# Ledger of designs, part 7: peptides against a protein of PDB entry 2L5G

Target 1, 41 residues: chain A of PDB entry 2L5G
Amino acid sequence: LSKEELIQNMDRVDREITMVEQQISKLKKKQQQLEEEAAKP

## One batch from the design tools (peptide; aimed at target 1 E16)

Design b2_p13_1_s4 (made by RFdiffusion4, then SolubleMPNN; from b2_p13_1, 13 letters changed)
Fold by OpenDDE base, seed 2:
Structure b2_p13_1_s4 (fold): chain B 41 residues (1-41), chain A 13 residues (1-13)
Amino acid sequence: as target 1 above (41 residues)
Amino acid sequence: LDKILEEMKKLLE
């Protein structure tokens, strides 16, 4: 792994982290909506 | 992090 390949891999991992965090946020919002709907009589 | 990665890319060009 060259220094350039290491930086490219770090940039990729940073993008993947951001994408996963956005997915977690969307799933948490959906979970909350389902919990609020299930709590309605 | 993106800014640090950009600065590091410029140092390798």
Scores: peptide ipSAE 0.069, ipTM 0.663, DockQ to the pose 0.094
OpenDDE base, seeds 1, 3, 4, 5: peptide ipSAE 0.060, 0.037, 0.063, 0.063; ipTM 0.634, 0.573, 0.639, 0.639

Design b2_p13_2 (made by RFdiffusion4)
Pose (drawn by RFdiffusion4):
Structure b2_p13_2 (pose): chain A 41 residues (1-41), chain P 13 residues (1-13)
Amino acid sequence: as target 1 above (41 residues)
Amino acid sequence: EAEENLEEAEEKA
């Protein structure tokens, strides 16, 4: 289209990946509590 | 919102 309007769309998509990726990092830490509680005597 | 951005990107391409 204009080698610019399309480039801007790529930047918006990259921002959406960071939100999903951020949820997984928080869920992974939550597993530690559950995994640590289950391994405790 | 992601689906709308993909539709706009297809229209612009």

Design b2_p13_2_s1 (made by RFdiffusion4, then SolubleMPNN; from b2_p13_2, 8 letters changed)
Fold by OpenDDE base, seed 3:
Structure b2_p13_2_s1 (fold): chain B 41 residues (1-41), chain A 13 residues (1-13)
Amino acid sequence: as target 1 above (41 residues)
Amino acid sequence: RLEEILKERKELE
């Protein structure tokens, strides 16, 4: 891997982390809403 | 922010 290939791989990994963190946040909010609705009588 | 730093470094190489 050249130095340029390493920088490109780091940029890709940073984007992939950000996308996964946004997905986790959305899923956690949806889980909380389903748990709250299931706790209503 | 990290993406911008990585782009700037890539333009200087």
Scores: peptide ipSAE 0.069, ipTM 0.672, DockQ to the pose 0.094
OpenDDE base, seeds 1, 2, 4, 5: peptide ipSAE 0.025, 0.056, 0.065, 0.056; ipTM 0.400, 0.643, 0.663, 0.641

Design b2_p13_2_s2 (made by RFdiffusion4, then SolubleMPNN; from b2_p13_2, 9 letters changed)
Fold by OpenDDE base, seed 5:
Structure b2_p13_2_s2 (fold): chain B 41 residues (1-41), chain A 13 residues (1-13)
Amino acid sequence: as target 1 above (41 residues)
Amino acid sequence: SLEKILQEMEKLS
């Protein structure tokens, strides 16, 4: 890997981390909604 | 952002 390729890979991974974090946030919100709905009689 | 830092590092390479 060149230095440039390494930087590009780090940039790609950073974007992927951001996308995964957004997915986790969305799933946590859905989980909370399901837990709140399941707690209703 | 980290992305911007990496982009600036790439320009310096």
Scores: peptide ipSAE 0.066, ipTM 0.682, DockQ to the pose 0.095
OpenDDE base, seeds 1, 2, 3, 4: peptide ipSAE 0.028, 0.058, 0.063, 0.064; ipTM 0.206, 0.667, 0.675, 0.677

Design b2_p13_2_s3 (made by RFdiffusion4, then SolubleMPNN; from b2_p13_2, 8 letters changed)
Fold by OpenDDE base, seed 5:
Structure b2_p13_2_s3 (fold): chain B 41 residues (1-41), chain A 13 residues (1-13)
Amino acid sequence: as target 1 above (41 residues)
Amino acid sequence: KLEEILKEMEKLL
């Protein structure tokens, strides 16, 4: 791999991490909503 | 993937 290909692969991995973090955030928000709904009398 | 990128980075240092 060239230095440029490594930088491009790092930028791709950083984008993939950001996408996974956004998915985790959405799942955590759904979990919180389900916990709040289950706590309603 | 990530481990392969890291191994190729170590060769460029």
Scores: peptide ipSAE 0.036, ipTM 0.561, DockQ to the pose 0.218
OpenDDE base, seeds 1, 2, 3, 4: peptide ipSAE 0.022, 0.025, 0.013, 0.035; ipTM 0.430, 0.443, 0.225, 0.560

Design b2_p13_2_s4 (made by RFdiffusion4, then SolubleMPNN; from b2_p13_2, 7 letters changed)
Fold by OpenDDE base, seed 5:
Structure b2_p13_2_s4 (fold): chain B 41 residues (1-41), chain A 13 residues (1-13)
Amino acid sequence: as target 1 above (41 residues)
Amino acid sequence: ELEEILEEMKKLL
């Protein structure tokens, strides 16, 4: 366990956060589509 | 996945 391994793990966490944020964005877009479809008369 | 990384990071502190 080195400072280099810590930095590599931080970079991996940042990538995973980005992937989760993209998933959240896709889910929010699907939620908005369902809300817009449910709001149609 | 994230939990394993966070556990490894805690072992470096």
Scores: peptide ipSAE 0.041, ipTM 0.589, DockQ to the pose 0.661
OpenDDE base, seeds 1, 2, 3, 4: peptide ipSAE 0.041, 0.038, 0.040, 0.037; ipTM 0.591, 0.579, 0.584, 0.544

Design b2_p13_3 (made by RFdiffusion4)
Pose (drawn by RFdiffusion4):
Structure b2_p13_3 (pose): chain A 41 residues (1-41), chain P 13 residues (1-13)
Amino acid sequence: as target 1 above (41 residues)
Amino acid sequence: ELEEAAQELEEAA
Protein backbone atom coordinates (compact mmCIF):
# COMPACT_ATOMS: atom_id res chain seq x y z
CA LEU A 1 0.00 0.00 0.00
CA SER A 2 2.49 2.76 1.01
CA LYS A 3 5.33 0.97 2.87
CA GLU A 4 4.17 3.00 5.88
CA GLU A 5 0.48 2.38 6.61
CA LEU A 6 1.12 -1.32 6.64
CA ILE A 7 4.17 -0.84 8.87
CA GLN A 8 2.03 0.82 11.45
CA ASN A 9 -0.25 -2.21 11.63
CA MET A 10 2.71 -4.36 12.66
CA ASP A 11 3.37 -2.14 15.68
CA ARG A 12 -0.21 -2.51 16.89
CA VAL A 13 -0.08 -6.28 16.66
CA ASP A 14 3.09 -6.39 18.68
CA ARG A 15 1.34 -4.53 21.50
CA GLU A 16 -1.38 -7.11 21.72
CA ILE A 17 1.25 -9.89 22.26
CA THR A 18 2.63 -8.10 25.26
CA MET A 19 -0.83 -8.13 26.95
CA VAL A 20 -1.32 -11.89 26.48
CA GLU A 21 2.34 -12.54 27.44
CA GLN A 22 1.90 -10.45 30.60
CA GLN A 23 -1.02 -12.61 31.72
CA ILE A 24 0.97 -15.78 31.44
CA SER A 25 3.81 -14.32 33.55
CA LYS A 26 1.32 -13.51 36.35
CA LEU A 27 -0.31 -16.91 36.06
CA LYS A 28 3.03 -18.61 36.28
CA LYS A 29 3.85 -16.93 39.58
CA LYS A 30 0.41 -17.96 40.86
CA GLN A 31 1.38 -21.56 40.24
CA GLN A 32 4.25 -21.07 42.68
CA GLN A 33 1.86 -20.41 45.56
CA LEU A 34 -0.28 -23.40 44.59
CA GLU A 35 2.79 -25.57 44.00
CA GLU A 36 4.42 -24.38 47.22
CA GLU A 37 1.26 -24.99 49.22
CA ALA A 38 0.83 -28.47 47.83
CA ALA A 39 4.45 -29.43 48.66
CA LYS A 40 4.19 -28.19 52.22
CA PRO A 41 3.60 -30.82 54.85
CA GLU P 1 -8.56 -2.49 17.81
CA LEU P 2 -8.24 -5.16 15.08
CA GLU P 3 -11.71 -4.19 13.63
CA GLU P 4 -10.67 -0.53 13.50
CA ALA P 5 -7.34 -1.42 11.80
CA ALA P 6 -9.30 -3.53 9.19
CA GLN P 7 -11.69 -0.54 8.54
CA GLU P 8 -8.70 1.78 8.13
CA LEU P 9 -7.22 -0.64 5.54
CA GLU P 10 -10.57 -0.85 3.67
CA GLU P 11 -10.75 2.98 3.52
CA ALA P 12 -7.10 3.23 2.34
CA ALA P 13 -7.66 0.52 -0.33

Design b2_p13_3_s1 (made by RFdiffusion4, then SolubleMPNN; from b2_p13_3, 11 letters changed)
Fold by OpenDDE base, seed 3:
Formats: sequence, C-alpha cells, structure tokens
Structure b2_p13_3_s1 (fold): chain B 41 residues (1-41), chain A 13 residues (1-13)
Amino acid sequence: as target 1 above (41 residues)
Amino acid sequence: VRKELEERLKKLL
C-alpha cells in the first residue's frame, strides 16, 4: 500500500463509519416509535 | 472507533 492508498482507505473507513452511525440512529428512532405505539391502549 | 483507526493509520505514514 502506498501512502496515498492508506489515506484513501482512512477516508473510506471514516465515511463508512458515519453512514453506519446514521443507520443505527434511524433504526433506534424507528424502534422507539414502535415501542411507543405498542404501549398505547 | 473512527478516531482510533485514523490515529493508527497516521502512525504508518
């Protein structure tokens, strides 16, 4: 791996982590909404 | 996780 390939791989992994964190946040929000609707009489 | 990976990669450069 060149120095440039290592930097490109770092930037890629950073973007992938950010995308996964956003997906987790959306799924947690959907879970909370389903739990709130299931708790209504 | 991210910050640790970035700091580890920077040590290889």
Scores: peptide ipSAE 0.047, ipTM 0.591, DockQ to the pose 0.114
OpenDDE base, seeds 1, 2, 4, 5: peptide ipSAE 0.043, 0.046, 0.044, 0.044; ipTM 0.582, 0.583, 0.584, 0.583

Design b2_p13_3_s2 (made by RFdiffusion4, then SolubleMPNN; from b2_p13_3, 9 letters changed)
Fold by OpenDDE base, seed 2:
Structure b2_p13_3_s2 (fold): chain B 41 residues (1-41), chain A 13 residues (1-13)
Amino acid sequence: as target 1 above (41 residues)
Amino acid sequence: ELKEELERLKKLL
């Protein structure tokens, strides 16, 4: 791995982390909505 | 945060 390839791999991993964190946030919001709907009589 | 660690490492390279 060149220095440039290492930087490119780090930039890719940073983007992947961002996408996964956004997915986790979206899933947590959906979970909360389902819990709120399930708590209605 | 893992991103902040990656950005710190990227600046050291």
Scores: peptide ipSAE 0.136, ipTM 0.704, DockQ to the pose 0.080
OpenDDE base, seeds 1, 3, 4, 5: peptide ipSAE 0.033, 0.131, 0.127, 0.131; ipTM 0.514, 0.701, 0.701, 0.702; seed 4 fails the geometry check

Design b2_p13_3_s3 (made by RFdiffusion4, then SolubleMPNN; from b2_p13_3, 7 letters changed)
Fold by OpenDDE base, seed 4:
Structure b2_p13_3_s3 (fold): chain B 41 residues (1-41), chain A 13 residues (1-13)
Amino acid sequence: as target 1 above (41 residues)
Amino acid sequence: EREELERRLEELK
């Protein structure tokens, strides 16, 4: 891997991390909503 | 920290 290829791979991984973190946040909010709905009698 | 490493890598291009 050239130095340029390493930087390009880092930029790609950073974008992938950001997308996964946003997905985790959405899933955690949905989980909380389902837990709150399931806890209502 | 990550953004500082990214800047240092860009300066080394």
Scores: peptide ipSAE 0.037, ipTM 0.588, DockQ to the pose 0.091
OpenDDE base, seeds 1, 2, 3, 5: peptide ipSAE 0.014, 0.033, 0.036, 0.036; ipTM 0.217, 0.560, 0.579, 0.584

Design b2_p13_3_s4 (made by RFdiffusion4, then SolubleMPNN; from b2_p13_3, 9 letters changed)
Fold by OpenDDE base, seed 3:
Structure b2_p13_3_s4 (fold): chain B 41 residues (1-41), chain A 13 residues (1-13)
Amino acid sequence: as target 1 above (41 residues)
Amino acid sequence: EREEELERLRKLL
């Protein structure tokens, strides 16, 4: 792998982590909403 | 923050 190929792979992995972090945040918010609704009588 | 760290790594390679 050239230096340029390594940089491109780093940029890809950075984007993939950002997408996964956004998905985790969305799932945590949905979990909290379901827990709040399940706690209502 | 994270983009600045990646830019530091790009300069080190």
Scores: peptide ipSAE 0.043, ipTM 0.579, DockQ to the pose 0.085
OpenDDE base, seeds 1, 2, 4, 5: peptide ipSAE 0.007, 0.041, 0.016, 0.041; ipTM 0.281, 0.571, 0.320, 0.571

Design b2_p13_4 (made by RFdiffusion4)
Pose (drawn by RFdiffusion4):
Structure b2_p13_4 (pose): chain A 41 residues (1-41), chain P 13 residues (1-13)
Amino acid sequence: as target 1 above (41 residues)
Amino acid sequence: SDALEELAENLAK
């Protein structure tokens, strides 16, 4: 289209990956509490 | 996602 308008769309998509990826990092740490509680006597 | 809808609109131009 203009080697510019389409480039801008790529930057917006990359922002959406960071939000999903941020949720997984928080969920992974939550597993630690559940995994640590289950391994406790 | 809104970003993919906007990309599709730009590609349709």

Design b2_p13_4_s1 (made by RFdiffusion4, then SolubleMPNN; from b2_p13_4, 5 letters changed)
Fold by OpenDDE base, seed 3:
Structure b2_p13_4_s1 (fold): chain B 41 residues (1-41), chain A 13 residues (1-13)
Amino acid sequence: as target 1 above (41 residues)
Amino acid sequence: SKALEELKKLLEK
């Protein structure tokens, strides 16, 4: 692993973290919407 | 992440 390859791998992991965090945010929003709809009489 | 960005800066010195 060169220094350049290590930096490239770090960039890849950073993008993957961002994607997962966005997915978590979206799922939490959907969860809240479902809970709000289920709570309506 | 901020942590990865700081590590990249250290590697590029």
Scores: peptide ipSAE 0.122, ipTM 0.733, DockQ to the pose 0.096
OpenDDE base, seeds 1, 2, 4, 5: peptide ipSAE 0.122, 0.120, 0.121, 0.120; ipTM 0.733, 0.730, 0.732, 0.729

Design b2_p13_4_s2 (made by RFdiffusion4, then SolubleMPNN; from b2_p13_4, 5 letters changed)
Fold by OpenDDE base, seed 3:
Structure b2_p13_4_s2 (fold): chain B 41 residues (1-41), chain A 13 residues (1-13)
Amino acid sequence: as target 1 above (41 residues)
Amino acid sequence: SEALKELKELLEK
């Protein structure tokens, strides 16, 4: 790997981390909504 | 991430 290829791979991984974190946030919000709806009488 | 940003800055020196 060249230095440039390493930087490109780091940029790719950073984008993937961001996407996964956004997915986790979305799933946590959906979980909360389902728990709130299930708790309603 | 901040860690990847710092590493990128080190490589670009």
Scores: peptide ipSAE 0.118, ipTM 0.740, DockQ to the pose 0.096
OpenDDE base, seeds 1, 2, 4, 5: peptide ipSAE 0.117, 0.116, 0.117, 0.116; ipTM 0.739, 0.737, 0.739, 0.737

Design b2_p13_4_s3 (made by RFdiffusion4, then SolubleMPNN; from b2_p13_4, 6 letters changed)
Fold by OpenDDE base, seed 2:
Structure b2_p13_4_s3 (fold): chain B 41 residues (1-41), chain A 13 residues (1-13)
Amino acid sequence: as target 1 above (41 residues)
Amino acid sequence: SEAEKELKELLEK
């Protein structure tokens, strides 16, 4: 890998991490909503 | 990241 390819791969991974973190946040919020609904008597 | 910044600086030389 060239230095340019390494930087491009790092930039790609950073974008992928950000996307996955946003997905985790959304899924966690949905999970919490389902848990709150299931906890209703 | 900090590592990306350092690598970018090395490419501009």
Scores: peptide ipSAE 0.040, ipTM 0.608, DockQ to the pose 0.091
OpenDDE base, seeds 1, 3, 4, 5: peptide ipSAE 0.020, 0.039, 0.034, 0.034; ipTM 0.426, 0.603, 0.574, 0.580

Design b2_p13_4_s4 (made by RFdiffusion4, then SolubleMPNN; from b2_p13_4, 5 letters changed)
Fold by OpenDDE base, seed 2:
Order: sequence, then structure tokens, then C-alpha cells
Structure b2_p13_4_s4 (fold): chain B 41 residues (1-41), chain A 13 residues (1-13)
Amino acid sequence: as target 1 above (41 residues)
Amino acid sequence: SKALEELEKLLKK
């Protein structure tokens, strides 16, 4: 891998991390909503 | 990621 290819791969991984973190946040919010609804009598 | 951003800056030198 060239130095430029390494930088491009790092940029890609950084974007993928950001996307996964946003997905985790959305899933945690949905989980909390489902837990709140399930806790209602 | 702040850590990746700093590594990219180092690699661009």
C-alpha cells in the first residue's frame, strides 16, 4: 500500500466508524423506547 | 474519530 492508499483507507474507516456510531445511537434509542413500552402495565 | 484525524495529519507530512 502506498502512503496515499493508507490515507484513503483511514478516511474510509473514519466514515464507517461515524456511520456505525450513529446506528448504535439510533438502536439504543429504539431499545429504550421498547423497554419503556414493555414496562407499562 | 479524532485519533484517526491526527494519524492522517502525521501521514500527510
Scores: peptide ipSAE 0.054, ipTM 0.656, DockQ to the pose 0.096
OpenDDE base, seeds 1, 3, 4, 5: peptide ipSAE 0.052, 0.052, 0.053, 0.053; ipTM 0.651, 0.652, 0.655, 0.654

Design b2_p13_5 (made by RFdiffusion4; failed a check: a repeat of another design)
Amino acid sequence: AAAAAAAAAAAAA
Pose (drawn by RFdiffusion4):
Structure b2_p13_5 (pose): chain A 41 residues (1-41), chain P 13 residues (backbone only)
Amino acid sequence: as target 1 above (41 residues)
Amino acid sequence: not in this file (backbone only, 13 residues)
């Protein structure tokens, strides 16, 4: 289209990945509590 | 949101 308008769309998509990736990082740490509680006597 | 912005940019083109 203009080698510019389309480039801007790529930057918006990359921001959406960071939000999904951020949720996984928080969920992974939550597993630690559940995994640590289950391994406790 | 990115898909709606890409569709609006394609319509404007």

Design b2_p13_5_s1 (made by RFdiffusion4, then SolubleMPNN; from b2_p13_5, 12 letters changed)
Fold by OpenDDE base, seed 2:
Structure b2_p13_5_s1 (fold): chain B 41 residues (1-41), chain A 13 residues (1-13)
Amino acid sequence: as target 1 above (41 residues)
Amino acid sequence: SSEEKLKELLEKA
């Protein structure tokens, strides 16, 4: 890989990490809501 | 950021 391709790959991975972290946050929030509702008598 | 600094160094190389 050229240095330009390496930088482009770093930019791609950075965006992918951000997207995955946002998805994890959303899923954790949904999980918490479902667990809270399931725990109610 | 550390990532931005790394990219800057790679462009200068």
Scores: peptide ipSAE 0.064, ipTM 0.682, DockQ to the pose 0.088
OpenDDE base, seeds 1, 3, 4, 5: peptide ipSAE 0.060, 0.062, 0.061, 0.063; ipTM 0.676, 0.678, 0.677, 0.680

Design b2_p13_5_s2 (made by RFdiffusion4, then SolubleMPNN; from b2_p13_5, 12 letters changed)
Fold by OpenDDE base, seed 5:
Structure b2_p13_5_s2 (fold): chain B 41 residues (1-41), chain A 13 residues (1-13)
Amino acid sequence: as target 1 above (41 residues)
Amino acid sequence: ESEKYLKELLEKA
């Protein structure tokens, strides 16, 4: 693959990582909220 | 950031 294709692949991977990290953050926040609510009497 | 630096190096190569 060309130099340009390598850069394009890096950009793609970066975007995918960002999306996954945002999803993880959202899920962790929801998990914490559910655990907090479940701990209440 | 290291990824940004690497992209810049690739562009200049």
Scores: peptide ipSAE 0.060, ipTM 0.662, DockQ to the pose 0.085
OpenDDE base, seeds 1, 2, 3, 4: peptide ipSAE 0.030, 0.058, 0.058, 0.058; ipTM 0.427, 0.652, 0.657, 0.656

Design b2_p13_5_s3 (made by RFdiffusion4, then SolubleMPNN; from b2_p13_5, 12 letters changed)
Fold by OpenDDE base, seed 3:
Structure b2_p13_5_s3 (fold): chain B 41 residues (1-41), chain A 13 residues (1-13)
Amino acid sequence: as target 1 above (41 residues)
Amino acid sequence: SSEKELEELLKKA
């Protein structure tokens, strides 16, 4: 594993983490919307 | 971030 490949792998993992965090945020927002709709009389 | 600091160290080495 070269130095350049290590940096590229770090950048790849950082992008993957960002994508997963955005997915979690969207799912939490959907969860909140469903909970708000379920709480309506 | 720690990752960015590490990347900068690696780029200089």
Scores: peptide ipSAE 0.049, ipTM 0.639, DockQ to the pose 0.086
OpenDDE base, seeds 1, 2, 4, 5: peptide ipSAE 0.049, 0.049, 0.049, 0.049; ipTM 0.642, 0.640, 0.641, 0.642

Design b2_p13_5_s4 (made by RFdiffusion4, then SolubleMPNN; from b2_p13_5, 12 letters changed)
Fold by OpenDDE base, seed 1:
Structure b2_p13_5_s4 (fold): chain B 41 residues (1-41), chain A 13 residues (1-13)
Amino acid sequence: as target 1 above (41 residues)
Amino acid sequence: SSLEELLKLLQRA
C-alpha cells in the first residue's frame, strides 16, 4: 500500500462513515416518531 | 455494503 492508496482508502471510509451516521440519525428519528405515536391515546 | 443494506431494510420498516 502506497501513501496515496492509504489516503484514498481513508477518504472512502470517511464517506462511508458519514453515510452510515446519516442513516442512523434517520432511524433514530423514525424510532422516536413511532414511540411518540405509540404513546398517544 | 452489508451495513448499508441492513440500514436500508430497517429504514423501510
Scores: peptide ipSAE 0.038, ipTM 0.532, DockQ to the pose 0.033
OpenDDE base, seeds 2, 3, 4, 5: peptide ipSAE 0.027, 0.015, 0.028, 0.022; ipTM 0.491, 0.222, 0.488, 0.443

Design b2_p13_6 (made by RFdiffusion4)
Amino acid sequence: AAALAAAAAALAA
Pose (drawn by RFdiffusion4):
Structure b2_p13_6 (pose): chain A 41 residues (1-41), chain P 13 residues (1-13)
Amino acid sequence: as target 1 above (41 residues)
Amino acid sequence: AAALXXXXXXLAA
């Protein structure tokens, strides 16, 4: 299209990945509590 | 999803 408008769309997509990836990082830490509680006597 | 919808609108324009 203009080697610019399309480039801008790539930057918006990359931002959406960071939101999904931020949720996995928080969920992974939550597993620690559940995994640590289950391994406790 | 909104980024893909904006890209599709740019292509249709």

Design b2_p13_6_s1 (made by RFdiffusion4, then SolubleMPNN; from b2_p13_6, 10 letters changed)
Fold by OpenDDE base, seed 5:
Structure b2_p13_6_s1 (fold): chain B 41 residues (1-41), chain A 13 residues (1-13)
Amino acid sequence: as target 1 above (41 residues)
Amino acid sequence: EEALKELEKLLKE
């Protein structure tokens, strides 16, 4: 791996992390909505 | 995320 290939791989992983964090945030929001709906009579 | 940016900076030096 060249220095440039390492940087490119890091940039790719950083984008993948951002996408996963956005997915986690969306899933946590859905979980909260389901918990709030289940708590309503 | 921040740790990757710091490592990228160190690699660019």
Scores: peptide ipSAE 0.040, ipTM 0.598, DockQ to the pose 0.093
OpenDDE base, seeds 1, 2, 3, 4: peptide ipSAE 0.022, 0.021, 0.021, 0.022; ipTM 0.409, 0.401, 0.409, 0.418

Design b2_p13_6_s2 (made by RFdiffusion4, then SolubleMPNN; from b2_p13_6, 10 letters changed)
Fold by OpenDDE base, seed 5:
Structure b2_p13_6_s2 (fold): chain B 41 residues (1-41), chain A 13 residues (1-13)
Amino acid sequence: as target 1 above (41 residues)
Amino acid sequence: KKALEELEKLLKE
């Protein structure tokens, strides 16, 4: 791996982390909605 | 994120 290839791989991983964090946020929001719906009579 | 950005800066030096 050249220095440039390492930077490009880090940029890719940062994008993947961002996508996973957005997925976690969406799943947490869905979990909260399901918990709020299950708490309704 | 922040740790990757710091490493990318160190790699560009």
Scores: peptide ipSAE 0.051, ipTM 0.644, DockQ to the pose 0.092
OpenDDE base, seeds 1, 2, 3, 4: peptide ipSAE 0.027, 0.029, 0.027, 0.025; ipTM 0.404, 0.405, 0.402, 0.404

Design b2_p13_6_s3 (made by RFdiffusion4, then SolubleMPNN; from b2_p13_6, 10 letters changed)
Fold by OpenDDE base, seed 2:
Structure b2_p13_6_s3 (fold): chain B 41 residues (1-41), chain A 13 residues (1-13)
Amino acid sequence: as target 1 above (41 residues)
Amino acid sequence: QKALEELQELLEK
């Protein structure tokens, strides 16, 4: 791996982390909604 | 992002 390839891979991983964090936030919000609906009699 | 930009600028020199 060249130094350029390492930096490109780091930029890619940084973007992938951001996307995964947004997905986790969305899934946690959906989980909370389902838990709130399931707690209603 | 900012740290990656700084690293990219160091590669262009």
Scores: peptide ipSAE 0.057, ipTM 0.687, DockQ to the pose 0.096
OpenDDE base, seeds 1, 3, 4, 5: peptide ipSAE 0.053, 0.054, 0.054, 0.053; ipTM 0.671, 0.683, 0.673, 0.670

Design b2_p13_6_s4 (made by RFdiffusion4, then SolubleMPNN; from b2_p13_6, 10 letters changed)
Fold by OpenDDE base, seed 5:
Structure b2_p13_6_s4 (fold): chain B 41 residues (1-41), chain A 13 residues (1-13)
Amino acid sequence: as target 1 above (41 residues)
Amino acid sequence: QEALEELRRLLEE
């Protein structure tokens, strides 16, 4: 792997991390909504 | 992210 290929792979992994973190945030928000709805009488 | 930015900088030098 050239330095340029390593940088390109790092930029790809950084984008993948950001996408996974956004998915985790969305799932945590949905979990909280379900917990709040289940706590309503 | 900060660690990847630092590694990127070190590869561009």
Scores: peptide ipSAE 0.095, ipTM 0.687, DockQ to the pose 0.092
OpenDDE base, seeds 1, 2, 3, 4: peptide ipSAE 0.093, 0.095, 0.091, 0.091; ipTM 0.683, 0.686, 0.682, 0.683

Design b2_p13_7 (made by RFdiffusion4; failed a check: a repeat of another design)
Amino acid sequence: AAAAAAAAAAAAA
Pose (drawn by RFdiffusion4):
Structure b2_p13_7 (pose): chain A 41 residues (1-41), chain P 13 residues (backbone only)
Amino acid sequence: as target 1 above (41 residues)
Amino acid sequence: not in this file (backbone only, 13 residues)
């Protein structure tokens, strides 16, 4: 289209990935509490 | 995502 308008769309998609990826990082740490509680006597 | 798709459709138009 203009080698510019389409480039801007790529930057918006990359931001959406960071939000999904951020949720997994928080969920992974939550597993630690559940995994640590289950391994406790 | 929907806003990016609407902006791409407006640019193509």

Design b2_p13_7_s1 (made by RFdiffusion4, then SolubleMPNN; from b2_p13_7, 12 letters changed)
Fold by OpenDDE base, seed 2:
Structure b2_p13_7_s1 (fold): chain B 41 residues (1-41), chain A 13 residues (1-13)
Amino acid sequence: as target 1 above (41 residues)
Amino acid sequence: MEKLQEELRKALE
């Protein structure tokens, strides 16, 4: 791996982290909505 | 953050 390949891999991982964090946030919001609907009598 | 990442990238090229 060249120095440039390592930087490109770092930038890719940072984008993947951001995408996964956004997915986690969406899933947590959906979970909360399902828990609120399931708690209604 | 994006500006610092770009400055680090340029210093590492």
Scores: peptide ipSAE 0.063, ipTM 0.670, DockQ to the pose 0.084
OpenDDE base, seeds 1, 3, 4, 5: peptide ipSAE 0.060, 0.058, 0.060, 0.061; ipTM 0.663, 0.657, 0.659, 0.665

Design b2_p13_7_s2 (made by RFdiffusion4, then SolubleMPNN; from b2_p13_7, 12 letters changed)
Fold by OpenDDE base, seed 2:
Structure b2_p13_7_s2 (fold): chain B 41 residues (1-41), chain A 13 residues (1-13)
Amino acid sequence: as target 1 above (41 residues)
Amino acid sequence: MEKLKKELEKALQ
């Protein structure tokens, strides 16, 4: 691994983390909506 | 992340 390859891998991982965090936030919001709908009689 | 990226970029110059 060159220093350049390490920087490129760090940029990739940082983007992947951001994408996963956005997915988790979206899924948590969807879960809360489904729980609220299921709690209605 | 950003600090370490900048340190590595400087060490490539």
Scores: peptide ipSAE 0.080, ipTM 0.704, DockQ to the pose 0.095
OpenDDE base, seeds 1, 3, 4, 5: peptide ipSAE 0.025, 0.064, 0.066, 0.079; ipTM 0.475, 0.686, 0.687, 0.703

Design b2_p13_7_s3 (made by RFdiffusion4, then SolubleMPNN; from b2_p13_7, 13 letters changed)
Fold by OpenDDE base, seed 3:
Structure b2_p13_7_s3 (fold): chain B 41 residues (1-41), chain A 13 residues (1-13)
Amino acid sequence: as target 1 above (41 residues)
Amino acid sequence: LEETLEELKKLLE
């Protein structure tokens, strides 16, 4: 792996992290909504 | 983890 290939792989991993964090945030929000609806009488 | 990757990029440039 060249230095340039390592930087390109880091940029790819950074984008993949951001995408996974956005998915986790959406799932946490959906979990909270389901917990709030289940707590209603 | 993003901060650690950005620090590593700066060390390679």
Scores: peptide ipSAE 0.089, ipTM 0.686, DockQ to the pose 0.085
OpenDDE base, seeds 1, 2, 4, 5: peptide ipSAE 0.088, 0.086, 0.089, 0.087; ipTM 0.684, 0.683, 0.684, 0.682

Design b2_p13_7_s4 (made by RFdiffusion4, then SolubleMPNN; from b2_p13_7, 12 letters changed)
Fold by OpenDDE base, seed 5:
Structure b2_p13_7_s4 (fold): chain B 41 residues (1-41), chain A 13 residues (1-13)
Amino acid sequence: as target 1 above (41 residues)
Amino acid sequence: LKETQEELQKALQ
């Protein structure tokens, strides 16, 4: 692995982390909405 | 109930 290949792999991992964090945020919002609707009569 | 069912369906997609 060259230094350039290592940087490219880091940039890819940083993008993958961002996508997973966005998915977690979306799922947490859906969970909160389901909990709020389940608390309504 | 209907809203909860619609959100559950959207969560599983």
Scores: peptide ipSAE 0.030, ipTM 0.467, DockQ to the pose 0.018
OpenDDE base, seeds 1, 2, 3, 4: peptide ipSAE 0.027, 0.029, 0.007, 0.030; ipTM 0.472, 0.462, 0.211, 0.474; seed 3 fails the geometry check

Design b2_p13_8 (made by RFdiffusion4; failed a check: a repeat of another design)
Amino acid sequence: AAAAAAAAAAAAA
Pose (drawn by RFdiffusion4):
Structure b2_p13_8 (pose): chain A 41 residues (1-41), chain P 13 residues (backbone only)
Amino acid sequence: as target 1 above (41 residues)
Amino acid sequence: not in this file (backbone only, 13 residues)
């Protein structure tokens, strides 16, 4: 299209990945509490 | 979803 308008769309998509990836990192830490509680006597 | 809608609007323009 203009080697610019399409480039801007790539930057918006990359931001959406960071939000999904951020949720996984928080969920992974939550597993620690559940995994640590289950391994406790 | 918002990125896809913006890309579709840019293609239509």

